# Ledger of designs, part 33: peptides against a protein of PDB entry 9GMZ

Target 1, 343 residues: chain A of PDB entry 9GMZ
Amino acid sequence: TGFPLELLTRPATERLAYFENYTVAHPRLKEVYEILMRTIAEPAGASFIFVYGASGVGKTTLRLRVEQKLTELALPKLESDRARVPVVGIEAIAPESRYFNWKEYYTRALITLEEPLIDHKFDYGVRGISRDNFGKINVESKVVAPALRRALENALIHRHPDVFFVDEAQHFGKVASGYKLQDQLDCLKSLANMTGILHCLLGTYELLTFRNLSGQLSRRSVDIHFRRYCADSPEDVQAFKSVLLTFQQHLPLAETPNLVDHWEYFYERTLGCIGTLKDWLKRVLSDALDREATTITLKDLQKRALSVAQCQKMFKEIQEGERQLSETEADVQNLRSALGLGA

## One batch from the design tools (peptide; aimed at target 1 T23 L29 V243 T246)

Design b2_p16_4_s4 (made by RFdiffusion4, then SolubleMPNN; from b2_p16_4, 8 letters changed)
Fold by OpenDDE base, seed 5:
Structure b2_p16_4_s4 (fold): chain B 343 residues (1-343), chain A 16 residues (1-16)
Amino acid sequence: as target 1 above (343 residues)
Amino acid sequence: SLQIFEPFEKPLVRPP
C-alpha cells in the first residue's frame, strides 16, 4: 500500500502536499501519542506535562496530531457549549533580547485562543484588547503584560481547553541576567493554578533544566521522553528501516526509490530523528518534482542532507540530554536502594 | 522483517 497512483497525474503542488500531510505512525511517535492522549484525558491532578526530545524527533507533529484528535473528540460538545475551545497550541518564540517576552507570549496565546470562528465574543475587561471586523484579536501596544495575563487567565477559564500546548518551550529558559529560570516556572505554575488548565510544554532536552530546578513540579507534572531511534538497538534499527520503507512507498514518484538500501546514510544525517528525515525527504521530493524526475537518487539525497558539522552539533546536544536522563534514572534507582526498596 | 507502518487516519492539515 502506497500513495494514490492518481497523484502521478496531479500537479506537483498536490503531490508535495500529499507527502507533507502524510504522517508515518512509527513506534516512538505512536507510543508518545498514546501516553500524551491518556495523560490529557486523565491528568490525575497534574498541572503540567513535559514532552522532551531531540530537535527534529517529531514533537511538533505529535502536538498537531493530538490537537487534531482532541478537536475531533470535542466536536459533539462544542454544539452545546459554543464558548468552549477544545485545545490551544502556541509556539514559544526565541526572544531577540536576552529575556523571554511575556507580553508577546500572552498576546500570541490570546490571539490563538480567540480564533475568529468562535461565535461568542468575550469581553476581556482590558482596554486596548479588541476584535477587528473579521473577529481577529488586536492588542494595542499600550497594553502591559500584567493586563494581558489577566485577559489570558479569563479567556482560558471561559474557553476551558482540555490542554494548553506550548511548543519550543525551552525558550522560557532564556532569562535576563539576575532572573532565575525558577521564576519563569513559578509564573507558568501560577497561570495553570489560576485557570485550572493543564499545560503541556514541548521542547528540547533543555526542558530537563526546568525539571531539575523544581522539586515541586515533579509532584504536579508528567514527563514524556520522545526518544530517537538508536543504532545500537537492533529493534530501533529495524524500526528506522521500516520508516524508510514506508516513506519510499509514499513518495508520489513514478519509480519507487530504494531508501532502505541507504539506511546507514539516512541514519548518519538524521541521528534517528524521523522529523529530520521527513523534512529531508520533503526537500528532495520538491527538487525531484520541480525537475519532473521519475525517482530520487543518492545524489539528490546528498544535495539536501544536513552537513556533517550540523549533525555533529545536534549529536552532542542529544548525548548531553540522554546522559542527564540516564543519570536521573540512576539517581532514582540509588534512592530506591537507599530506602530499602528493591530495584 | 521490515514492516510498512500505517499512517494516522486523517491527513494532518497544518494550520495556515
Scores: peptide ipSAE 0.330, ipTM 0.834, DockQ to the pose 0.879
OpenDDE base, seeds 1, 2, 3, 4: peptide ipSAE 0.324, 0.311, 0.329, 0.321; ipTM 0.831, 0.817, 0.834, 0.826

Design b2_p16_5 (made by RFdiffusion4)
Pose (drawn by RFdiffusion4):
Structure b2_p16_5 (pose): chain A 343 residues (1-343), chain P 16 residues (1-16)
Amino acid sequence: as target 1 above (343 residues)
Amino acid sequence: SFSVDPDPATDWTEPA
């Protein structure tokens, strides 16, 4: 397989768009996708899905793909329920203040729930907020956060989404003190419990500070680790080389450059993160298409790679996250012994 | 902070 040969006659813009739209279902992503879809289809009391992963591992692409896939299920379902949004997805806003702005979060979440059939919803539940009949949801600055949240709860329980996505969930950790971390997530827990809607949180390894704050949160959450490819296990190396080969075969050029020969350097500057690899490859391809190059040279790759210091920071954070998420037989035995079960 | 552009929700291709 490979890129369509017809693209050679087309201008560089078509090649670049093709490569941008190209995706690879590498094993780690496939497994994480399967687990996430299975868990969304049946939460069974869980009120959170944590998706831990390094920067550039593909959390956002996963969210977008699962959103598109779930939207397919909604079309047959719509014949039964006219007013139902299948998936709602938003991004956590990094606040300018010391603490996360819950009022702005509620405002954006309610705004994202705009539908053309707004007449079905009627009143949101609290005065002071309504659509301006121009397709935009208007909220009043005098409306307080408890009333806005109550309106969001009513809207969510009326629309009943399958899953609620909060991309970049590490921004929830912006707090004014050292004790507000548990409350920051308890608020979302209460919202999810009352609305009966699973809140799937995606973020980098900084989200691990939101892991196990309390036993209630521990039970109300499901951990999904989007592990990067590690050079330690030969199988992961084989998979990383294989992803490079797929990219080598699928980037539009006159002749396919050799990328497997430079797999070590790619791993050095990408740490196995597939999204970081594709961004680099796309940047190199764009640089090459400017000069109409027939192949990719190592010099081109080196020109638009990542700095050593950046990759050092990436690895430090990844090592900390993998160390915190590691699970061994020793932990299982310790828990067995402490529980008094034995063996 | 370091960031990466996301990919579209297109169909996935199996690796070689």

Design b2_p16_5_s1 (made by RFdiffusion4, then SolubleMPNN; from b2_p16_5, 8 letters changed)
Fold by OpenDDE base, seed 1:
Structure b2_p16_5_s1 (fold): chain B 343 residues (1-343), chain A 16 residues (1-16)
Amino acid sequence: as target 1 above (343 residues)
Amino acid sequence: RFSVEPSPPTELVEPV
């Protein structure tokens, strides 16, 4: 089925919003979603989940879909336990300095955790944390990071989310010195241990460097690799073409564009990353709607494509990440073989 | 044919 034909008579803003909200349930997204949902339901003593993959593979889409599903599943319990929050999700900010801004992290986490329609005022026991007349959390500038941490620990214990999501979690690793990176790992580990809340860190392959530095986190972590589609796999190529077919059917235009015949060009400029593909098509759709165009042309695609230089840079970063994972998988397999555990 | 079935914005469910 395609887009609702009624959208052709609707404003450009509604047509664009339809496509923005539209999600293709592609095979890799379904697979990672099922693994993540299962791991959240049955963490088996894990304190961390690491979800890593290429930039633009769809990690934020995965997070949002899991957040939605956890919220839906929690609704019957939320009627009886009005203090509970089913899930909390934040994005880690890139450090402006060689130091991660923990004060900002804790502040954003507290704000996000306390935004819901929660009638239950929680006293954080911290001076300078208040609610405004609208129930929003206000944190005074005088509140120090250790006090914000205690407030967040108490809030997480009281609200008891099924998982705490941190998107762009590679930003924790962007610190200049090994000891400071260890202190950050110990800080996150302590937060998870003190609260009993499962943490899910989503990020690029740079997250592997962060993960590998803590032999203690690795023992209490589950790894989920969100792979891109690879052009050397006939199955992956077919899945990628099927995504293009689905997107062309869901572009709210009078004439259905033929995206599938240009699949190689789409692959060249997205590296098999569906998030990158969707964002490209959103930009092109916006331009087409602004021109009141009936369809999308190859020239419209070319105007909004990533440059070859951008794709080459992104591809090098992907290849390095995939190489590191392949080496780790080989090391595990070699260890298993040496232990007499079958392949 | 992998029907990469469009889910409505709200559900990862296959449109029948």
Scores: peptide ipSAE 0.027, ipTM 0.458, DockQ to the pose 0.141
OpenDDE base, seeds 2, 3, 4, 5: peptide ipSAE 0.013, 0.007, 0.010, 0.013; ipTM 0.470, 0.452, 0.459, 0.459

Design b2_p16_5_s2 (made by RFdiffusion4, then SolubleMPNN; from b2_p16_5, 9 letters changed)
Fold by OpenDDE base, seed 2:
Structure b2_p16_5_s2 (fold): chain B 343 residues (1-343), chain A 16 residues (1-16)
Amino acid sequence: as target 1 above (343 residues)
Amino acid sequence: RFSFEPSPPTEMVEPV
């Protein structure tokens, strides 16, 4: 079924919001969603989940869907335990300095964890952490990072989320080389261990650096590769075309645009990343709605497409990540072969 | 009350 036809009589903002809030449950998203949900339900002693994949593959969409589902599943328990938060999700900010701002990280985590609408207000035992009249957490500038860490540890223990999500987690790695990155990972590990809260780090293939640096994290981590669709796989091409068909049916336009016939152009400019595709279509839809257009054209698509240079850069980053994974798989096979375990 | 107003259930729809 396509979009609700009644949307054609609705304001452009409502039509755009419909498409923004529309998620195609494409095969890779479903696979990763099921693995992630299962791993959160049964961590098997894991303290970390790493979800890595191309930029624009749909990791944020995955996170939001899991957050929604965990919230829905927790609702019956939240009636009895009003102190509980089912899930916490933050986005890691790229730090402006060569040093990761732990104070900012802890502050943002506390602000996100302590939603104003929590009935049971927690006392952090830290001077300079307060709530405004709306119950929003305010952290005074005088509060130091070690105090914020203790506040976050106590808040995580008290609120007991099923998982702590950190999106764009590759940003932890951009700032610190070598020892400092290890200290950051040890800090995260300590936070997970002290709180007993499962941490899920979502990010680009730059997260593989985190996996490789901490042999202790790897023993307590689950890895989830969120793959793009590959044009060399007939099944992946078919899945990508099905996604285009689905988006085509869910663009709230008077005339259904033919996206599927242009699948190669969509693939060229998205590299098989459905998030990139959705963001592109969202921009094109916004432009069409602003013009009160009945449909979208190839010219409208071209106007909002990523440049070839952008695609080439993104593709190089993808190839490097896929190569690192392939090398790791080859190293495992070589190790197995060297151990006399058949390939 | 957690007003986690569920963001209007963003339907995960199977691809056609």
Scores: peptide ipSAE 0.031, ipTM 0.530, DockQ to the pose 0.270
OpenDDE base, seeds 1, 3, 4, 5: peptide ipSAE 0.028, 0.024, 0.016, 0.013; ipTM 0.538, 0.528, 0.524, 0.476

Design b2_p16_5_s3 (made by RFdiffusion4, then SolubleMPNN; from b2_p16_5, 10 letters changed)
Fold by OpenDDE base, seed 5:
Structure b2_p16_5_s3 (fold): chain B 343 residues (1-343), chain A 16 residues (1-16)
Amino acid sequence: as target 1 above (343 residues)
Amino acid sequence: RLSFEPLPGTEAVEPV
């Protein structure tokens, strides 16, 4: 089934919004979704879930679909417990300074957790945290990070979400010395332990550096690898072509573009990352709609493609992450063999 | 066989 044909008579903004909101349930997304939902339902004493994968693999899409499902599943309980929030999700921002801004993190988390639509207002016990006339949280500049932490701990305990999501979580590590990175992980671990709330950190393979620094986090964390599609796997190539076929049918254009015949070029410029593919197609669709074009051509694709230099950089970062994971798998096999547990 | 079943708020993949 393709896009609704009535979209061809609609404004360009509505046609673009349709494709922006369209989400393909590709095999790797489904696999990781099922593992993540199971882990949230049965954390087995875990305090953290780590979701690792390439930039543009679809981690934000995964988060949003899990948030939607957890909200849907919680609705019957929210009628009786009006203080509860089923899930909270934030995106970590790259710090401008050499230090992670914990004050900004706690402020964003509080603003997201304490949305205006929550009937039961919680008193944080912190002077300088208030709600405006619209119920929006306001944090005065004088409020210090330790006070914001206590407010967030109390809010998380009171609202009791099933999980706390942090997207782009590699930004915790980019500016810290190795020692300061450990302190940041210990700070997050302490927040999870004090609140009893499961934390899920989604990010690039840079998160593996964080995972290896804390032997104590290893015992209380679940690792989920969100893999890209690999061109050396016939099954992965078939999945990638099937995603292209699905997207070509859901581009709201008068003539269906042939994306599948160009699958190698799409693979070359996305590295098998479906988020990168969708973002590319969104840019090309926007340009086509601005021109009132009937279809998308190879020239339109080429105009909005990532450069070869960008793809080469991204591929090196992916290969390093995939190598580190493969070494960890080999180390587990070597450890099992050394313990006399057969391979 | 690859599972192309939809998730909540997603559409199924059409196999090639």
Scores: peptide ipSAE 0.154, ipTM 0.818, DockQ to the pose 0.170
OpenDDE base, seeds 1, 2, 3, 4: peptide ipSAE 0.070, 0.024, 0.146, 0.049; ipTM 0.742, 0.531, 0.772, 0.682; seed 1 fails the geometry check

Design b2_p16_5_s4 (made by RFdiffusion4, then SolubleMPNN; from b2_p16_5, 9 letters changed)
Fold by OpenDDE base, seed 2:
Structure b2_p16_5_s4 (fold): chain B 343 residues (1-343), chain A 16 residues (1-16)
Amino acid sequence: as target 1 above (343 residues)
Amino acid sequence: RFSFEPSPPTEAVEPV
């Protein structure tokens, strides 16, 4: 079924919001969603989940969909446990300096964890953490990172989320030295261990460097590779075309645009990344709605496409990430061979 | 709320 036809009589803002809120359950998203939901339900002693893949593959969409589902599943329990928060999700900020800003991280995590509407207000036991008249947390500038950490540990224990999400988690790795990167890992590990809260780190393939530095995290982590669609796979090409067909049916325009016939051009400019595709189509839809256009043309697509140079850069970053994963598989095979475990 | 709908199968575009 396509978009609701009544949207054609609705304001451009509502038509755009429909498409923004629309999520295609494409095969890779569904697979990763099912693995992630299962791992959150049954972590089997894991303290971490790593979800890695290309920029624009749809990791944020995955996170938001899981957060929504965990919230829906928790509703019956939240009636009896008014202190509980079912899920917490934050985005890691890229460090402006050579050092990761833990004070900012803990502050953002506390603000996100402590929903203003939660009936049971937690006392942090830390001077300079307060609530405003709307129940929003305020953290005074005088509060130091170790105090914010203790406040977050106590808040996570008290609110007991099923998972703590950190999106753009590769930003933890953007530190000037390997020693500092290990310290960041040890900080996250200790937070997960002290709270008993499962952490899910979502990021680009740069997250692999972070994942591989801690042999101790490796024993307590589940890895989930969110793959792009590959043009050399007939199944992946078919899935990508099916996504295009779905998007063309869900663009709230009077005339259905033909996206599927241009699948190679869409693939060239998205590298098989559905998030990149959706963001491109959002920009093009916005432009079409602003012009009161009945449809989207190839010219409209071309105007909002990523440049060939941008695609070439993104493709090199993808190839490097895919290479690192392939090397890990080869290293396992070499280790097995060296152990006398047959190939 | 996000709608989470499966993609319909593309009919096999017969290779022209």
Scores: peptide ipSAE 0.027, ipTM 0.577, DockQ to the pose 0.056
OpenDDE base, seeds 1, 3, 4, 5: peptide ipSAE 0.013, 0.019, 0.014, 0.020; ipTM 0.519, 0.643, 0.544, 0.667

Design b2_p16_6 (made by RFdiffusion4)
Pose (drawn by RFdiffusion4):
Structure b2_p16_6 (pose): chain A 343 residues (1-343), chain P 16 residues (1-16)
Amino acid sequence: as target 1 above (343 residues)
Amino acid sequence: PPTTVAPWTEPTPLPP
């Protein structure tokens, strides 16, 4: 397989768009996707899905793909319920203040729930907020956060989304003190419990500070680790080389450049993160199409790679995250002994 | 406007 040969006649813009729209279902992503879909289809009391992963591993692409896939299920379902949004997805806003702005979060979440059939919803539940009949949801600055949250709860329990996505969930950790971390997530727990809607949180390894704050949160959450490819296990190396081969065969050029020969350097500057690899390859392809190059040279790759210091920071954070998320037989035995079960 | 994702492609295995 490979890129369509017709693209050679087309201008560089078509090649670049093709490569941008191209995706690879590498094993780690496939497994994480399967687990996430299975868990969303049946939460069974869980009120959170944590998706841990390094920067550029593909959390956002996973969210977009699962959103698109779930939207497919909604079309047959719509014949039964005319007012139902299948998936709602938003991004956590990094606050300018010391603490996360819950009022702005509620405002954005309610705004994202705009539908053309707004007549079905009628009143949101609290005065001071309504659509301006121009397709935009208007909220008043005098409306307090408890009333806005109550309106969001009512809107969510009316629409009943399958899953609620909060991309970049590490921004929830912006707090004004050292003790507010548990409350920051308890608020979202209470919102999810009352609305009966699973809140899937995606973020980098900084989200691990939101892991196990309390036993209640521990039970109300499901951990999904989007592991990067590690050079330690040969199978992961084989998979990384294989992803490079797929990219080598699928980037539009006159002749396919050799990328497997330089797999070590790619891993050195990408740490196995597939998104970081694709971004680099797309940048190199854009640089090459400017000069109409027939192949990719190592010099081109080196020109637009990542700095050593950046990759050192990436690896340090990844090592800390993998160390925190590691699970061994020793931990299982320790828990068995402390529980008094034995063996 | 919403962003979409093309169907995922399986990786090509390495030759023996």

Design b2_p16_6_s1 (made by RFdiffusion4, then SolubleMPNN; from b2_p16_6, 9 letters changed)
Fold by OpenDDE base, seed 1:
Structure b2_p16_6_s1 (fold): chain B 343 residues (1-343), chain A 16 residues (1-16)
Amino acid sequence: as target 1 above (343 residues)
Amino acid sequence: MKKFVSEPVEPVPLPP
């Protein structure tokens, strides 16, 4: 089944919004979703979940789907416990300096945690944190990072989310000195331990560097690799083509474009990353709707494609990440074999 | 409120 044909008579904004909100449950997304949901339900003493994969693989889509599902599952409990928040999710900001801005991180976490619960005032025990007349959290400029941390710890304990998501978590690792990176790891570890809240860090393969620096985090962490589709796997190629077929049926245009016949070009410019593919098609759809076009052409695709140079850079970053994981998997397998544990 | 995202749809199998 394709898009609702009624969309063809709707404004371009509604047609675009339909495609933006449309999500293909592609095999890798489904697999990682099931693993993540299971791990959140049964953390088995883990304090951290690391979800890593290529830029544009779909990590933000995964997070949003898990947030939605956890919210739906929590609804019956939220009626009785109005103080509870089912899930909290923030995006880590790239540091402008060699220092991570913890003050901003804690402020954004507090704002996000408190946004749904206007009526339930919580005393953070910190001067300069208030609610406005609309129930929004206001943090005065005079409030220092250690005070914001205590406020966040208290808020997380009181609201007791099933998980705390941090998207783009590789930005914690973008610090120049090893000791400062250790201090950041210890800060996150302490936040998880003090609150009892499971933390899920989502990021690129740069997150592996951050993960590997703390032998203590590794013992209390679950790893989830969100793989791209690989052109050397017939099954992955078939899955990628199936995603293209699904997207072509769900582009709200008068004439269905043939995307599947151009699958190699789509693969070349997305590296098997479905998020990159979706964002490319959104840009092309927006352009087509602005022109009142009946379909999408190869020329329209080419105008919004990533450059070959961008793809080459992204591919090198992917290959390095996949190599590091393959080496780690081989080391684990070698250790298991040396211990007399079967493959 | 983040707009509710539609339920994920499984990809259509390619015709043989």
Scores: peptide ipSAE 0.247, ipTM 0.785, DockQ to the pose 0.833
OpenDDE base, seeds 2, 3, 4, 5: peptide ipSAE 0.060, 0.026, 0.165, 0.250; ipTM 0.701, 0.632, 0.745, 0.780; seeds 2, 5 fail the geometry check

Design b2_p16_6_s2 (made by RFdiffusion4, then SolubleMPNN; from b2_p16_6, 9 letters changed)
Fold by OpenDDE base, seed 1:
Structure b2_p16_6_s2 (fold): chain B 343 residues (1-343), chain A 16 residues (1-16)
Amino acid sequence: as target 1 above (343 residues)
Amino acid sequence: MKKFVSEPQEPVPLPP
């Protein structure tokens, strides 16, 4: 139990990298992971999966774990089909303008899709897309968004990933309202339909606004709520304390810090989000290693904590998202009751 | 190649 004691004699960079790479399989992460893996294996005619939850709940960790598992499961097939990519994942970039940069999106997707396949060149059917001497995709500035889309569609069909991940997908919804938002939905829908590739959009509760605008996406999508731990649930409090105990044992320090006794302070400054907790502990560990400290103190924690103002802002965003979901759940229950289906 | 991240570990049960 705990970190390998040999790390105490290793450089600060190795000690920090150990904790960075360490992942707790906390109950909510495990639940969402199992649902997501099952949905990818058996999409049942779905074209989209929406994974939504608070910022810092652990969505990126979830994505990376699913990408790893899908890659492992695909290895035997990749020996026979060297053109196949098991999974592709990108992060949507916040638009600098009122317009989503589709050219940048398609370029990043194409680069990410083609990176693992240096030896298996594909003709994209588009002038100005090439591979360099190192096998990296180069896209000339003259290549327009519609041409990049066709290149990506052809590449996705040829590489046939089990899923296409888009992290921070709420950034699609930050585009101008009305007709322009419908155009973004139609672009994503068309990409999924033309390629036959399942798309998984991960994002904050702002993704719900994007999700709700398309009645057509609603019929061909699976929704997964990645919940935070709630302080009003004894089970959630116990799970959160267990995560603190686990991190306490996996901080590569000479003296094990007591984190569990401060669980309320950790909860106050993370809102029950394990990603936020881990990132906080990484910052504090880095500071402790730089000082050659034997342990972490409450003062060290306080120095790297989110401000009360940051927590209040994040909490308002969470409450609004949880409220919208609760209203939707109530509407479903009311509809079921009105149809004579049991609740 | 992204370094293989260690398998996720189950959280340690709190003592009673």
Scores: peptide ipSAE 0.243, ipTM 0.760, DockQ to the pose 0.770
OpenDDE base, seeds 2, 3, 4, 5: peptide ipSAE 0.070, 0.052, 0.069, 0.065; ipTM 0.719, 0.698, 0.720, 0.718; seed 3 fails the geometry check

Design b2_p16_6_s3 (made by RFdiffusion4, then SolubleMPNN; from b2_p16_6, 9 letters changed)
Fold by OpenDDE base, seed 2:
Structure b2_p16_6_s3 (fold): chain B 343 residues (1-343), chain A 16 residues (1-16)
Amino acid sequence: as target 1 above (343 residues)
Amino acid sequence: MRKFVSEPQEPVPLPP
């Protein structure tokens, strides 16, 4: 079934919001979702989950779906434990300076953890952390990073989320080379260990640098590769076309656009990344709704497509990440062969 | 406010 036909009589804002909120449970998203949900339920002594994949593959969509599901599953327990927060999700900001701003990180984590709707108010024991009239956390400029860390540790212990999500986690790596990156990882590891809270870092293939730098994190981490769809796989092409078919049926337009016939062009400009595809279609839908258009044309698609140069850059970044993973797999095979374990 | 996210839907099978 396509979109609700009643949307055609609704404001452009509601029509756009429908498509924005619409999620295709495509095979790769479903697979990674199931692995992630299972790992959160049964971490088996893991302190970290790394979810890595191409930019625009759908990692934020995955996070939001897991957050939703964990919240739904926690509802019965929240009746008895009103202090509990089922899940915490933050996005890592690219730091403006060559130094990671831990103060900002802890502040954002505290603000996100302490939703105003939480009935059970927590005392942080830290001067300069307060709540406004709406119960929103305010952190005064005088509060130092070590005090914010202690406040976050106490808040995480008290609220006991099933997982702490950090989206765009590759931003931890952009600023610090070598020793400073290790210190950041050791800080995150210490936070996870001190709180007993499972951390899930979602990001690009740049997260592989984090995995490789900390042999101690690797022993307590689960890796989840969120793959794009590949044009050299018939099954992946079929899945990608099925996603296009689904999106064309869920674009709230009077006339259903034919997206599937243009699948190669969609693939060329998304590299098999469904998030990139959805964001492209959102922009095109917004333009169509602004013009009160009945459908989307190829010209409308072309107007909002990523440039070939952008796609080439993104593809190079993907190839480098996929290469690093392939080399790691080859190294494991070589190690097994050298140990006399059959390939 | 958590963005309300609709239930994920399985992709429509391509016609054979």
Scores: peptide ipSAE 0.234, ipTM 0.769, DockQ to the pose 0.853
OpenDDE base, seeds 1, 3, 4, 5: peptide ipSAE 0.217, 0.058, 0.062, 0.063; ipTM 0.752, 0.702, 0.708, 0.713

